# Designs tried in a protein design run: peptides against a protein of PDB entry 6EJA. Part 78

Target 1, 276 residues: chain A of PDB entry 6EJA
Amino acid sequence: VEYMPANPVRIAFVLVVHGRASRQLQRMFKAIYHKDHFYYIHVDKRSNYLHRQVLQVSRQYSNVRVTPWRMATIWGGASLLSTYLQSMRDLLEMTDWPWDFFINLSAADYPIRTNDQLVAFLSRYRDMNFLKSHGRDNARFIRKQGLDRLFLECDAHMWRLGDRRIPEGIAVDGGSDWFLLNRRFVEYVTFSTDDLVTKMKQFYSYTLLPAESFFHTVLENSPHCDTMVDNNLRITNWNRKLGCKCQYKHIVDWCGCSPNDFKPQDFHRFQQTARP

## One batch from the design tools (peptide; made by RFdiffusion4, then SolubleMPNN)

Design b2_p15_6_s4 (from b2_p15_6, 9 letters changed)
Fold by OpenDDE base, seed 1:
Structure b2_p15_6_s4 (fold): chain B 276 residues (1-276), chain A 15 residues (1-15)
Amino acid sequence: as target 1 above (276 residues)
Amino acid sequence: DEAAERADPYSPFED
């Protein structure tokens, strides 16, 4: 019997989807849907068919909404961070949705716990933020991430413009772009006007894969730094052999890896396999 | 914990 908390946390799941992966999205949605949580879905501006399908779903469930705005996002694009930040603002302004945690998901990354386990865990640690760090040499991470390079998103491409310096006095960190953030930290990121948040928003607007580092860096340099947990409680269908072939070179002036979407036959790993 | 040999989702690398 799973422990049932007296005041269970409610989760805002944010899904950023694109293309024609309707079946995958439906499978993901069914796997994570619960009446006590909230689901906010952004559909890429170019994915009109998917948008229509998602709208139909949102009309069937009172706790499912679709962003009224839509961005054209690309792999590695700085606009992905903008999408998350705007979604956070929207969710904070939804007074009828009393969520406690912000969680982003895709069809390629599942929580490794059941809903009951996840809720119980987060209810116990509701004051913590869960971000997985790279766990390696930080200087090497900066180089591999291209954080010391200036990128510009333009014409559906991430252009590498040149070198840049990491802001003085900032301890940069990062790793996974899948995170679990509590409402308090989301409020800080969204509404703070301090020098840290202001500078980091500016810095990361010219950053490749900004979501893999922005929240880590902001958190660790903020007054909320003691709330970080180096774990995002995820399982990713990762296959380096298939996913690391510079397949996005035509979109980004950099190379990167991508995980594979979960298939029905992979679902058994959701509860049985630990995060690799 | 993640395996040291496995990269994070969408992890970039140099050309």
Scores: peptide ipSAE 0.019, ipTM 0.577, DockQ to the pose 0.136; fails the geometry check
Fold by OpenDDE base, seed 4:
Parts: sequence; structure tokens; C-alpha cells
Structure b2_p15_6_s4 (fold): chain B 276 residues (1-276), chain A 15 residues (1-15)
Amino acid sequence: as target 1 above (276 residues)
Amino acid sequence: DEAAERADPYSPFED
């Protein structure tokens, strides 16, 4: 028997989309849409066609909104974190959207549960934050992530400027840039003026792939550290052999991997269940 | 391995 929560959590899904992949977006949207959740969609500033399409969708659903602001994001760009942070602020200011969890999604990373299962699970663990760590040597992670390097996003490129040090007293962590964050932690990240949040926001504004590490690092070094669950409840269509070929070298002074987008035939995997 | 499926999809690395 599936757990039916008395007070089911409501989810704010944040979608950061770009390009012309309207069909993929539609598939994903249909897969995750539920009337009880909220969907906040950012369309890349350069993706006007997609923006028009997304606007059309948003007009059809009262619980779907599109960011009035649009950023030009690039793979690995620091602006992606800015996008999330601004989206979080927006969502917190939307008093008519009583969401409990913030979840970002892409076509390459889906929740591994049905909506009911996901809601049930998150309702049970509503005080937790779900961030998947790299599960490897942290020093190696830092090196591979280039966290000890200074990057500048400019002219649609991530420029490596030089070396930097990790702030003293900060335990850096990271992994997946797909996370499930409870409202309380999002509020903390958004509105806290403590040294940790302030320093990390600055630090990660010059970081490659900041979303893969920012929230992990902030959480683990914050008063909310005990709320971390090393699981993002995702299924990623990962094929390292295909995805790790420095395919973004033209836009970032670093190499990285990318998962494959899910295809319709891959959707059967969403029926899988996993627990932290 | 479910954990592997949830690993960092964008794991960067230096040349």
C-alpha cells in the first residue's frame, strides 16, 4: 500500500530550457505535470522560438509561469546558478504558490518515482534536502571540477583566469546539479546574510558548473547541514562513453561530461523506485 | 546501480 500523506507536499519545478527542443520539453512537461504542483520555466535569452512556445503553454495552465527575465546561459556557466537563485527568490515571493520543495529538471534527468510516489516520499521527508554527492575523493573532485580555479563568464564563454583557494573553513562538496531542496533551505539560501551564504555566492559566481557544488557546499556548512540526504532521486540517462568528450570546450576553458537526453523509449525507467 | 545513475551528469575534468 502506497503511503498517502495527510499534508502532501507541493513542488515547484524549475525548468531551465534552451534551444529548439520543444518536443522534448513537451514530453518532459507532460511527464511531470500535475495540477497540485508549480512550474517555473526559464527560457534562455537566445531561444526566442522556444520562449514563444513556452509562453503558450504557460497560458494554458494556471500553475505554469515563465520567468519575466531571461539569461543567456551556457554549459558550465556561472549564470546557471544565478538563474536558479533568482528563480528561487521569485518563487519565494510568489505568495500564491505555496510550494514545499524546489526541484530542477532537464530532459536528461528525471525523477525516478511517479508523482504520487515522489509526493509521498517528500512528504515523509519534508525536512530534508536531497543532494547527490560525487561519492569520490573530494580532493579529486575539487580538481576535476576546477573549484580551485577562477572562472569568468563573459561573452558566452567561461574563461579560466587562474588559480584560487577554497575559502578557509569551508568543506566543499558537490556532485549532481539536480537537487530537491525544501523551502526552508531555499529561504536560507535566498535571504540569509550570514558569512557563509554571502561568501559562497561570491565564490561560485566565478565557478565552473556552480550548481553542481554550490548548494551542496552551502548546505553542508550551514546550520541546515543535518538535513542533507545524499540522493537526488533521479534517473539520469548517463552514458559516460558518449558524454565525456570535452564537447563544450569551445565555450568553456575546461572539459566536462553530459548525459544523454531521455528518449520516449527511456521513460519506462521512471517506474523505478529508490530510496536514500 | 542506482547510485551510478544519479551521479554527476556533468562531471568536468581538466584536459
Scores: peptide ipSAE 0.024, ipTM 0.592, DockQ to the pose 0.148
Fold by OpenDDE base, seed 2:
Structure b2_p15_6_s4 (fold): chain B 276 residues (1-276), chain A 15 residues (1-15)
Amino acid sequence: as target 1 above (276 residues)
Amino acid sequence: DEAAERADPYSPFED
């Protein structure tokens, strides 16, 4: 029996999906679906088959919507951050969806708690933002992430154009691109016109793997900095031996790693209490 | 189909 909060938080899950693995997506969706939460799904512009299938699912549930816009994203592309930012704006404009937390998901990552545990936890810490930091040398992080390099996403490729400097006065941080953000911070990121948000949006529009650092950096340098929790409450299936061999050199002028998709047996760690 | 995949934190590195 889990603690039942008096005012349980409601979560907006943003799913960024691609490819043809509709069955895998369906399994994940069933594992994370709850009637009290909201699901906003972006399907890659090139994944038309998957898009059609996701649309069918969205028509079956009032709390599931598909982005009317679709981006063609690549590994490490800055467009992924754009996808999140636009989805945040959309979700804030959906007045009929009173969500309290923003959580991004993919087939390769999911919360490690049951729905009841997650809701109870977030309800207790509803004023906090959950981002996992790299926990290593920050200078090394900057170098390895290529944050001191200028990238341009064009023609389905991340082109390295040259070197750049980190903006003065900004403490850069990052780590996992899986985060749990409260509505208040999402509002700040979406609507603030201060120098921090404005400059960081510009900076990260030319950044490799921007979601691994953008929200960390913005949060830690913002008036909301005291709300950061160094934990993203995620489980990710990593196989570095297979996933870290510069497999994306044909797409990005850099190297990186990718997680493996979860299998059905892995979803026991995030069980829903209410099934559709 | 070169759709975006997610990276492990601190995973990027220069070749």
Scores: peptide ipSAE 0.032, ipTM 0.631, DockQ to the pose 0.141; fails the geometry check
Fold by OpenDDE base, seed 3:
Structure b2_p15_6_s4 (fold): chain B 276 residues (1-276), chain A 15 residues (1-15)
Amino acid sequence: as target 1 above (276 residues)
Amino acid sequence: DEAAERADPYSPFED
């Protein structure tokens, strides 16, 4: 648990935030902030108040930036993946930010482990990518995710246009939309012009909940497939009625909740469950 | 169907 790496990894945290929960975001930010990491924040185009608040934060820290572009995303929309992909490109073009890992967060995330634990863990496994699979029948997953359906994001709605086939030769996988990706894989996803990346970007442009499957599928079918770790170091709950449920794990773990469910009182609960 | 029911385009982006 206590390990001081000789060359500690530096993390690019990409925060995709929306709404008016500025206080919640502030609390989360304080919990994850470290001078050695980088924070790139996208605020939904419709969330102007939050954008102003985030800009204020970014002015206080040299390692915090806000996306100059803003998208109006919808739940399950393909534009969410576009947000991540563009953020990845931006981060790779920031030569003054030597990050080693990409981690996506929302305002409802909270770390269970300390920064030192996270850094130590990722420094030990810096060549790996952490994506959590669904752990169920893959055919059922495809159906439930609607991967065999064609969707079009238009007018703030995901329109189901009809049926489609999974590309031949592609092993589809997915699960959590929270991931920890190393820089090398992010570079591959961003800049590769091979058939896999090209076709998958196109395919997932018409996909429901693309972030839950895109990176899994690309990774597992890529030359980087051997770097896959079936763990995202997170516990996520998107059920509004049930709230956040977190439990202790032996490895680094974070709690991610639906934006509407995560409340300040949950912080203490998460911290308590972080101990064996 | 199941995918359609899951696809609530306005959740959780309601301001």
Scores: peptide ipSAE 0.019, ipTM 0.610, DockQ to the pose 0.086; fails the geometry check

Design b2_p15_7_s1 (from b2_p15_7, 9 letters changed)
Fold by OpenDDE base, seed 1:
Structure b2_p15_7_s1 (fold): chain B 276 residues (1-276), chain A 15 residues (1-15)
Amino acid sequence: as target 1 above (276 residues)
Amino acid sequence: DESEEYDVDGMGDIP
């Protein structure tokens, strides 16, 4: 019998979706939907059919909303971070949605715990932030991520402009772009005017795959640094043979990997209590 | 042992 917390946390799920992933989105939505949580969905500006479908869903549920603004996002694009940051601001301004945690999702990533387990766990650790680090050599990570390179998102392409220096005195970290952030930290990231947040927002506006590093770096260098947990409580369907073929060279002046979509046969993995 | 593969999206410079 899982212990039900007296004051269970409520989660704002932010879904960033694009393309023709209507079926995948529907499956994911059904799997994660609960009346006590909130769902904020951004649909890529170019995905009009999907947008119409998502709007239809949002009209059926009071705790589901669609972003009134839409960005044209690309893989690895700096605009993805902008999407998250704007979503965070929107969610903080929604006074009728008392959420405690921010969780981002895509069709290729699922929470590994049941709703009850997730809520119980987060309720116990409501003051913590969950970001999975790369767990390798940091210098190598910087090089592989291109953090020492300057990128510009323009015309649906990430242009590599040249080399850049990482700001002095900043401990750079990163890993998974899937995270669980508590409201307090989201407030800090959204509204702080300190040098750290200001400089990092500027730095990461010219960064490839910014979501894999921005929140890690900001958190670890902030007054909230002691709240970091090196776990994102997720299962990501990684297949290097399929997902690591520099398939985005036409979009980004860099090579990277992409997770694969989950299939119905993968459903059994969603019931696991821990990441394998 | 249900070890699942995990990596970051970044994998290096373009060829």
Scores: peptide ipSAE 0.020, ipTM 0.573, DockQ to the pose 0.520
Fold by OpenDDE base, seed 2:
Parts: C-alpha cells; sequence; structure tokens
Structure b2_p15_7_s1 (fold): chain B 276 residues (1-276), chain A 15 residues (1-15)
C-alpha cells in the first residue's frame, strides 16, 4: 500500500492512436483508467473505424474525451508535435478538468508504476518535469536525429529540404518522446510569447521526430530549467534488431527506429485496482 | 553502443 497524499495530483493522459487496434487500445485503456484522471484521445484522421470505437468509449466516461480535430500523422512527422501542442492547449482550456500533469501514452510505451505509485510520486514532485535524455553526446544526437536538417511534412512524407543550423544560444537536448510534464510548464509552452518558445515552435515545425527533442530543449533553456528530472518513469520495448533497419525510408528521408508494442501481459505494471 | 534502453529513434541519413 502506497502513501496517499493529502492533495493527490490528477493526470491528463493524452493518447495518440492510429490503425485498427481497437482491442489493444481497449486493453491499455482499461489498464490505465482511473476515475480521478483525465483522458484525451487523438485518433489519426485516416483511422475512422478506430475513431468510432474511441468515441463510443468516450461517451461512457465523463473523464474521457476525443479531440474534435484530427491530424494525419506519420512516423517522425512534425504533426505529432502539433498534435501534442494542440492537445495541451485544449486541455488548458478545459476548465472542468483540473489536471496537474500531462502524460502521453501509446501501446509502445508504458508507465512502470501503478497508479497509486505514480500519483504518490508525482504528488511529491508536483513541481518537476520528467524528461528522459538520450544520455550520449549531443553532437551525435543531433546527427542521428537529423536536427541539423530541414524537413517538411507533406503528402504523408517527411521531405528533407536541406541543411540548417541549430539556433544560436540554444542548448539542444532530447531523448524519449514519452514525458511527464506539470501543468505550469505546459502553460508556459502553450502561452508564452518569449523568444525561446516562439523560435522553438518554428524550428521544430520542420523537424523530424520533434517530440523527442522539443520539450527537452524548451525546458532546459527556459526559466523552468531547474525543474527537469532525467527520468520519464517509462519502460519501452526496444528491439534494435527488429525496430532499427531504416524501415521508414519510404515515408521519411531519414532512418529511424520504432519500439515494439507492449503485450497484454506487460500491462501488469500499471494495472489499476479501480477499473471501470 | 546503440542498445541502450532509452535510445532515440533517429538513426541518421539513409545509406
Amino acid sequence: as target 1 above (276 residues)
Amino acid sequence: DESEEYDVDGMGDIP
């Protein structure tokens, strides 16, 4: 039994889903659902069947909503960041959802803690932001991520247009695109008009795999930099042999990896006791 | 070593 904080944090879970994996989504949803949290689900514009299924779920729970807008996203596309940013704005505008943390989820990445553990932990560290860095040389990171290359998302493809430079004065960082962000930082990212946020939004609108670097970079260069914790409290099923073979060259002018989806048995690490 | 648990997804330019 975990310590129950007096003022437990409430989490806005953002799910970005695509395809026809309704059963998998349902399993994940059941595993992570809690009445005290909020769930905001974006379904790819092309995934109409899944959208219908998700809508059905959202109608059953008052703390589950589906984005009224839908984007067509591709692996590594800049549109993924746009999806997160718009979701953040939406969530901040939902005055009836008093969330404290923003957490993104997919079937390929799963929190390693139970709900009680997660809530207890985040309640203790409610002023912190959790972003896992790559832990390697930044120059190597920049090269591998193609951050010094200009990309344009168009026609379901990430086109490489040319080379670019990292903005002067910006310390670039990145790593896992799975993060836990507190509301205050989300507010900053969403509403700040300072040069950092403005420039980074522009920069990352032409960036491959932007979610793996945008929030890290913004946070570390922001007035909130002291709130960074190098941990995302996640486990990802990495299999480099299967997931790293330039399999995306047909949709992006770059090579990349993808993690494996979690199996149902893997969800035990975040199983809820209070399931719907 | 590119087998770390928290590896990034970028692999570099297409060979």
Scores: peptide ipSAE 0.196, ipTM 0.763, DockQ to the pose 0.459
Fold by OpenDDE base, seed 5:
Structure b2_p15_7_s1 (fold): chain B 276 residues (1-276), chain A 15 residues (1-15)
Amino acid sequence: as target 1 above (276 residues)
Amino acid sequence: DESEEYDVDGMGDIP
C-alpha cells in the first residue's frame, strides 16, 4: 500500500486533442480518470466529430469540461501556446475546481506513474514545477528550434518572416512540451504584468514550437526559478528514424520531429515502469 | 535511446 498524503493534490489535466483519435482518447481518459481530479479538454476546431464525442463524455462526469472556445492548431504553431494559456486562465477562473497542478497530456506522452504514485509525489513536492530541459548545448537548441527566427501563424501555416534577437538578459531554455506546473506558477504566468511575462508572451506569439520553450524560459527567469525540477515524469515514444523527416515542411517554414503515439498495450506497461 | 525521450522537435532550417 502506497503512502497516502493527508492533503493530496488535485490535478487539472488538460487534453489537447485533434483528428480521429476517439478511441485513443477514450483509452487514455479511462486510464487517467479519477474523481478527485479535473479534466479540461480542448478539441481542435476542425475536429467536429471528436468534439461531439468529447461533449458526450463531459456530460457524464462533473469533473470533465470541454473548452467553449476552439482553436485550429497546426504542428509547431504559436496557437498551441495560446491554447494552453487560455486553458490556464479558464481553469483559474473556475472557482469550483480547486486544482493544485496543471498537467497536459497527449497520446504520445504518458505519465510514468500510477495515479497514487503521482499524487503522492506531487503532494510531497507541491511547490515545485516539473519541466524537462533539452540537456544539450543551448546554442544548438536555439538554432534547431529557430528561436532566433520570427514566425507568423497564418492560414494554417507558420511563415518565417526573418531573423530576430533574443531579448537581452533572458536565459532561454526549453525541452519537452509536456510539463507539470503548480497553481502558483500558473497564476503568475496568467496574471503577472511584470516585464518578463509581458515580453515573453509577445516574443513567443511569434515563435515556432512555443510550448517547448515558453514555460521553461519564463520559469527560469522569474522569481519562481528555484522551483524548477528538470523532470516531467513522462515516457515519450520517440522514434527519430520515423519521426524526423521534415514531414511538416508543408505546414511550417522549418523542419521538425514528432513522437509516435503509444499503442494501447503500452499504457499498462508504462504504468509499471519507473524512470528517473 | 533514452536521451531521445526529452529531445526537442526542432530540426533546423529546411535543406
Scores: peptide ipSAE 0.200, ipTM 0.763, DockQ to the pose 0.580; fails the geometry check
Fold by OpenDDE base, seed 4:
Formats: C-alpha cells, structure tokens, sequence
Structure b2_p15_7_s1 (fold): chain B 276 residues (1-276), chain A 15 residues (1-15)
C-alpha cells in the first residue's frame, strides 16, 4: 500500500562496483538517484578508471561519496562482507547523512518499485529488515553454499582449506546478498560486542559469499530477529543457463551461480515483479 | 504479500 509518509525514510545506497562498466553504473545511478537519499560508492581497488569516473560523479552531487578506502574484492570473497561492514561503519559515522535504511545495489539487481513506492513502503516498515532467504532446504543451502567449509581469501582467490562446523546454537540462514537493513540493525551489527556478532564476524571472515548469509544469520539469531522480512524488494535477472557455469572457478575453489546484469531490454520486467 | 523467488549465488558444487 502506497501512501505519502509524513516522515519519509532516507536511504543510504551502497554501491560496490568494479570493472569497466561505467555506462552500466551510470545507468544504475540515474535510475536510483534522488536528492533525498545518500550514495556511498566503493570502487574496487583494481578499477582505477572507474574510480576516476565515480569520483567525478561524486563531485557533482553532495549526497554522493566515494569510499576513501578501496578493497580488492573478488566474487565470493570474504572481502565483500568487509566492504559492507566498513561502509556501514562509515555511514554511521557520517552525522551529516541521516539515513534510515541501508541498501546495497549492483547493476544486476534493481529495486522493484519506483523511488516513491520504495520510500513509502520502507517508511511504513521502517522497523523491519528485508533479507531474502534461499527458500530451500537449509542443509542443502549450507552444503551448496560451502558454509561448512573453511575458506581463506588470499591473492585474489578464495582457497578452500578444509571442513568446519557451524557454531553451536546458531541457526544459519541466507539467500540473496541484496538486502535492506534499517539503521538500528546496522548499528547493532556495527557496534555490538555480543558473542553473536563477534563470533559471526569471525566465522564469516572465512566464508564463501559471506554477504549472502551473514546478515541473515546475525539477524535471525539476534534480539532483532522479529524484524526479519523474507523479501529484499528487488528484481534480480536470473538466468541459470548463463549464471550457473562455474564462471568464477578460477577465483574460488567452488562453483556457484551469479545473476546476470540487466540490459535495457530487461527493464520492463520490473513491472512484472510482485509487491511484497 | 507475494515474495519473489531468488536463487543464491553460492549454491553449486565442489569443483
């Protein structure tokens, strides 16, 4: 249900970008840009050209900033989670950016609604966190995700070192690495020193595709568990024929799937996505 | 509320 909120939420969009897809990024940025939101962009350490371009954009907009730090992120790498966590900390420390929600985006995953619709929705459910679960057998998820395996990110590669056990008492969950997190939960993840957050940060430092599971797992095992909504309000261009070809085997000692980037022709699909 | 089905990027097999 759409309404005009009296106190509309403001969104911190975190973009983790890499490569040479400047046009795609520009398109994405144009699609999501609004003066009332905030955009924090991390450019891969190896993507210098893109970094320069993004810096130029950031100079044009007061609500666009680029991370002063840059990580070399790889597909499936633990560093991606680190990127998000550091971005969250940065955003929480930006007192001049009063954001209410944290949203990560890529060119392959778009909000399913217009800005107004998204804002209206999140304003209504500002106390909720939106993470999409895998919707399958959890044991299968653990196995296929490699959560019971120990990985080490080193030299732009995720090395599988051996087996490990899921921490006792932890209900592991996960799914999409695209999420909408409210500020309160982000604060919890960032600043909590409880055993859950501490252990999970450690655990996921050696995890493949940690962003697909970390926030889910932390949320569901935290005092904030009742805020979980099994939806990330996104449309992802999934084409398994294209995305599930172990295309990152050279980077990760694992095989998985990856969503496809959206093409202009795919934009019409946004209208076909069901509302929560 | 209808939820969209999502696959997970990591779901796969050991190489």
Amino acid sequence: as target 1 above (276 residues)
Amino acid sequence: DESEEYDVDGMGDIP
Scores: peptide ipSAE 0.019, ipTM 0.560, DockQ to the pose 0.422; fails the geometry check

Design b2_p15_7_s2 (from b2_p15_7, 8 letters changed)
Fold by OpenDDE base, seed 4:
Structure b2_p15_7_s2 (fold): chain B 276 residues (1-276), chain A 15 residues (1-15)
Amino acid sequence: as target 1 above (276 residues)
Amino acid sequence: DESLEYDIDGMGEIP
């Protein structure tokens, strides 16, 4: 039995979508839509058809907006982080949207709980940030992610330029690029001018798969470090055999994996994931 | 096999 919170959190869902996956998007949207939440959708600059469709949706719902700016994002591209950061800024500037949590979603990663459960949970832990760590050897993580390598996103490609060092005094962490961040931390990331945020923004602008590490690293090295919860309340459908074959080598000078998109049949497995 | 888990996308250098 889930308790009904007296002051339920309101969630800003940020959706970064691309391609022609209109049906998948529609399915996801239906699954996560609630009148009390907010939905901010970024459509890839190259996905004009999808953009038109999303615009139509946004006109039907007052709590759905589409980014007026659009980036051409690529797998593993630094621009994805830029997209999130700009979205965060936009959302903070939307005074008519009093959201409490920032949640990013894709069709390949769903919340493990119903809306009511999610809201109840986040309402209870509204001061926490939920980032799932890789849970493995950190050195291995750094190597596998190429965090010690310098990348440049240019012409829809992530170019590996050479080696680099992790900034001194920074404990790097990362894992899932799906996270639940409270407004306070988002404000910190967005507006802080301290050395940590400044340096990390610079560092990760040349980083492969930055969203999988930026927020983790910033949080854990920030004054907000005590708010870290090693869980993102997500279910990611992974098939390493299928998804990890350097399939993006033509886009990035690195090998990477991709999670499987959820199918309707997969939703029944949500209950199998343990609660944090 | 398909699994529901938390994971990362980086695999390392291109062989």
Scores: peptide ipSAE 0.216, ipTM 0.763, DockQ to the pose 0.600
Fold by OpenDDE base, seed 2:
Structure b2_p15_7_s2 (fold): chain B 276 residues (1-276), chain A 15 residues (1-15)
Amino acid sequence: as target 1 above (276 residues)
Amino acid sequence: DESLEYDIDGMGEIP
C-alpha cells in the first residue's frame, strides 16, 4: 500500500489510437482505468471500426469521452501535435473534469508505476512537468530529428520542402513524445499569446515528429522552465532491428524509428487492475 | 533484440 495523499491528483489520460486493434486497446484500457481519472480518446479519422468500438466503451463510463473531431494522422506528422493541442483545449473546457495532469498514452509506451504509485508521486510533485530529454548532443538531435528542415503534412505524407532556421533565442530540446504535464502548463500552452507559444506553434506545424520536441522546447524557454523534470516515468520497448530501418520513407521524407507495441505480458510492469 | 531503453525517433535524411 502506497502513501495516500490528502489531495490526490486526478489524471487526464489522452489516448491517440488507430487501426483495428480493438482487443489490444481494450486490454490497455483495462490496465490503466481508474474511476478517479479521466480518459479522452482520439481515434484516427480512417479507423471507423475502432471508433465504433471506442464509442461503445465511452458510453459505459462517465469518465471516458471520445473526441468529436478526428484527424487523419501519420507517423511523424505535424497533425499529432495538433491532436494533442486540441485535446488539451477540449480538456480545459470540460469544467466537469477537474484533472490535474495530462498524460498521453499509446500501446507502445506504458507507465511503469502502479496507479497508487503514480498518483502518490504526482501528488507530491504536482507543480512539476515530466519530460524526458534525449540526453545527447543537441546539435546531433536537431540534425537527426530534422528540426532544421521544413516539412509539410499533406496527402498523408510529410513532404520535406527545404531548410529552415530555428527561431532566434530559442533553445531547442526534445526526446520522448510521452510526457506528464500539469494543468497549469497545459493552460499556458493552450491559452498563452506570448511570442514563445505563438512562434513555437507555428514552427512546429511544419515539424517532423513535433511531439518529441514541442513541449520540451516550450517549457524550457517559458516562465515555467523551473518545473521541468527529466523523466517521463515510462518504459518503451525498442527493437532497433525492427524499428529503425527507415521504414517510413514512403510516408515521410525522413528516416525514423518506431517502438514496439507492448504485449499483454508487459502489462505487469504497470501492475494496475481495472477499477470501475 | 528488444530493449527497454529510450531513443529518439529521428534518424536523419534518407540515404
Scores: peptide ipSAE 0.201, ipTM 0.761, DockQ to the pose 0.534; fails the geometry check
Fold by OpenDDE base, seed 1:
Structure b2_p15_7_s2 (fold): chain B 276 residues (1-276), chain A 15 residues (1-15)
Amino acid sequence: as target 1 above (276 residues)
Amino acid sequence: DESLEYDIDGMGEIP
């Protein structure tokens, strides 16, 4: 018998979508949709067809909304963090959506647990934040991510301007840009005026792949540091041979990898893979 | 070489 929580958590799923991934989005949406959760979808400013499709979906479900604002985002762009931060603010201002957790998703990343399992787990650990760390040498991570480099997003490009210093007294960490954050921490990130949050927002506005490090770094250096769990409860389909060829060098002055989209035949893997 | 494990996206400077 699976544990059923007395007060089950409700999840705000934030989807950042772009391009022509309508079919993939539909599959993912069907897989994760539940009446007790909330879905907030940002569609890239340039993806008008997708935007129209998503709007149609939002009209059919009361717990699905689309961002009234739209950003033009690029791979590795600082604007992705801005998108998440603004979405967090919006969600906190939606008084009719009593969500407990913030979960971001893409078409290439799935939760490894069923809805019931996920809800049961998060209900038990509702005071925790789930951020997967890189688990390797931190200095190497900083170098590979370019965290010691200054980037500027302009004209749909991430320009490398030069070197920069990591702020003193800050322990930098990072890893997966897919995370599960509780409402309390989201409130802290959104509304805190302390030096940590203020400085990190400024620092990461000039950072490549900011979502892979911002929340980790803020959490670990904050009064909420004890709430971190090194797990994001996700499966990502990686193929380094296909996804790690500096394919974004025309968009960013850096090299990076991207995961593969999940296909229907891959769904059975979700039940076979368990992360501790 | 497909893996279900996460890896960081940053690879370093452009060669």
Scores: peptide ipSAE 0.208, ipTM 0.762, DockQ to the pose 0.611; fails the geometry check
Fold by OpenDDE base, seed 5:
Structure b2_p15_7_s2 (fold): chain B 276 residues (1-276), chain A 15 residues (1-15)
Amino acid sequence: as target 1 above (276 residues)
Amino acid sequence: DESLEYDIDGMGEIP
């Protein structure tokens, strides 16, 4: 029996989906669905069949909505961050959805806790933000991520335009692009007009793989820096032999990796696994 | 084989 908090947190799950993996999405949705949470789904602009299916699902559940806007996103594209930022704004404007945490999900990253465990944990640490850092040399991270390079997303391609400098006084960090953010921090990111947020939004609009670094960097340099926990409570299947062969060089002027998707039979294992 | 790890996606410049 799990501890039941007196005031359990409610989660806004943001799903960014594409392609034709409707069955996979359905399985994931069933696995994470709870009546007390909220689900906001963005379907890639090019995935019309999937969009129709997701719309059908959203009509069946009052706590499931689909973004009225749709972006065409590419691997590593700056538009992914735009998708998250816009979804955050939308969710904050939904006054009928009193969510406490923002959580993004994909088929490649699954929470390592059951719903009850997750809610209990987040209810206890509702003032914290969970972002997993790379845990290595930061200079190496910057080089590998191309953070000192200027990129432009155009015509479904990330164009490398040249070199750039990291803004003075900013401590850059990053790691996993799967995170758990509390509402207060999301509000800060969405509505703050301070120099940090303004500068970072501009900086990361020309950044490769922006979701792996933007929220880390903003949080660590913000007045909310003391709320960071170096853990995203996720498990990711990595196979670098398969996933790290510059497979995206045709759409991005950079090399990158991709984690493996979880198999349906893997979901039950996550409840038994705890990783720091 | 697959491993369950935290890691980043960037690899660096195209060779």
Scores: peptide ipSAE 0.204, ipTM 0.760, DockQ to the pose 0.585

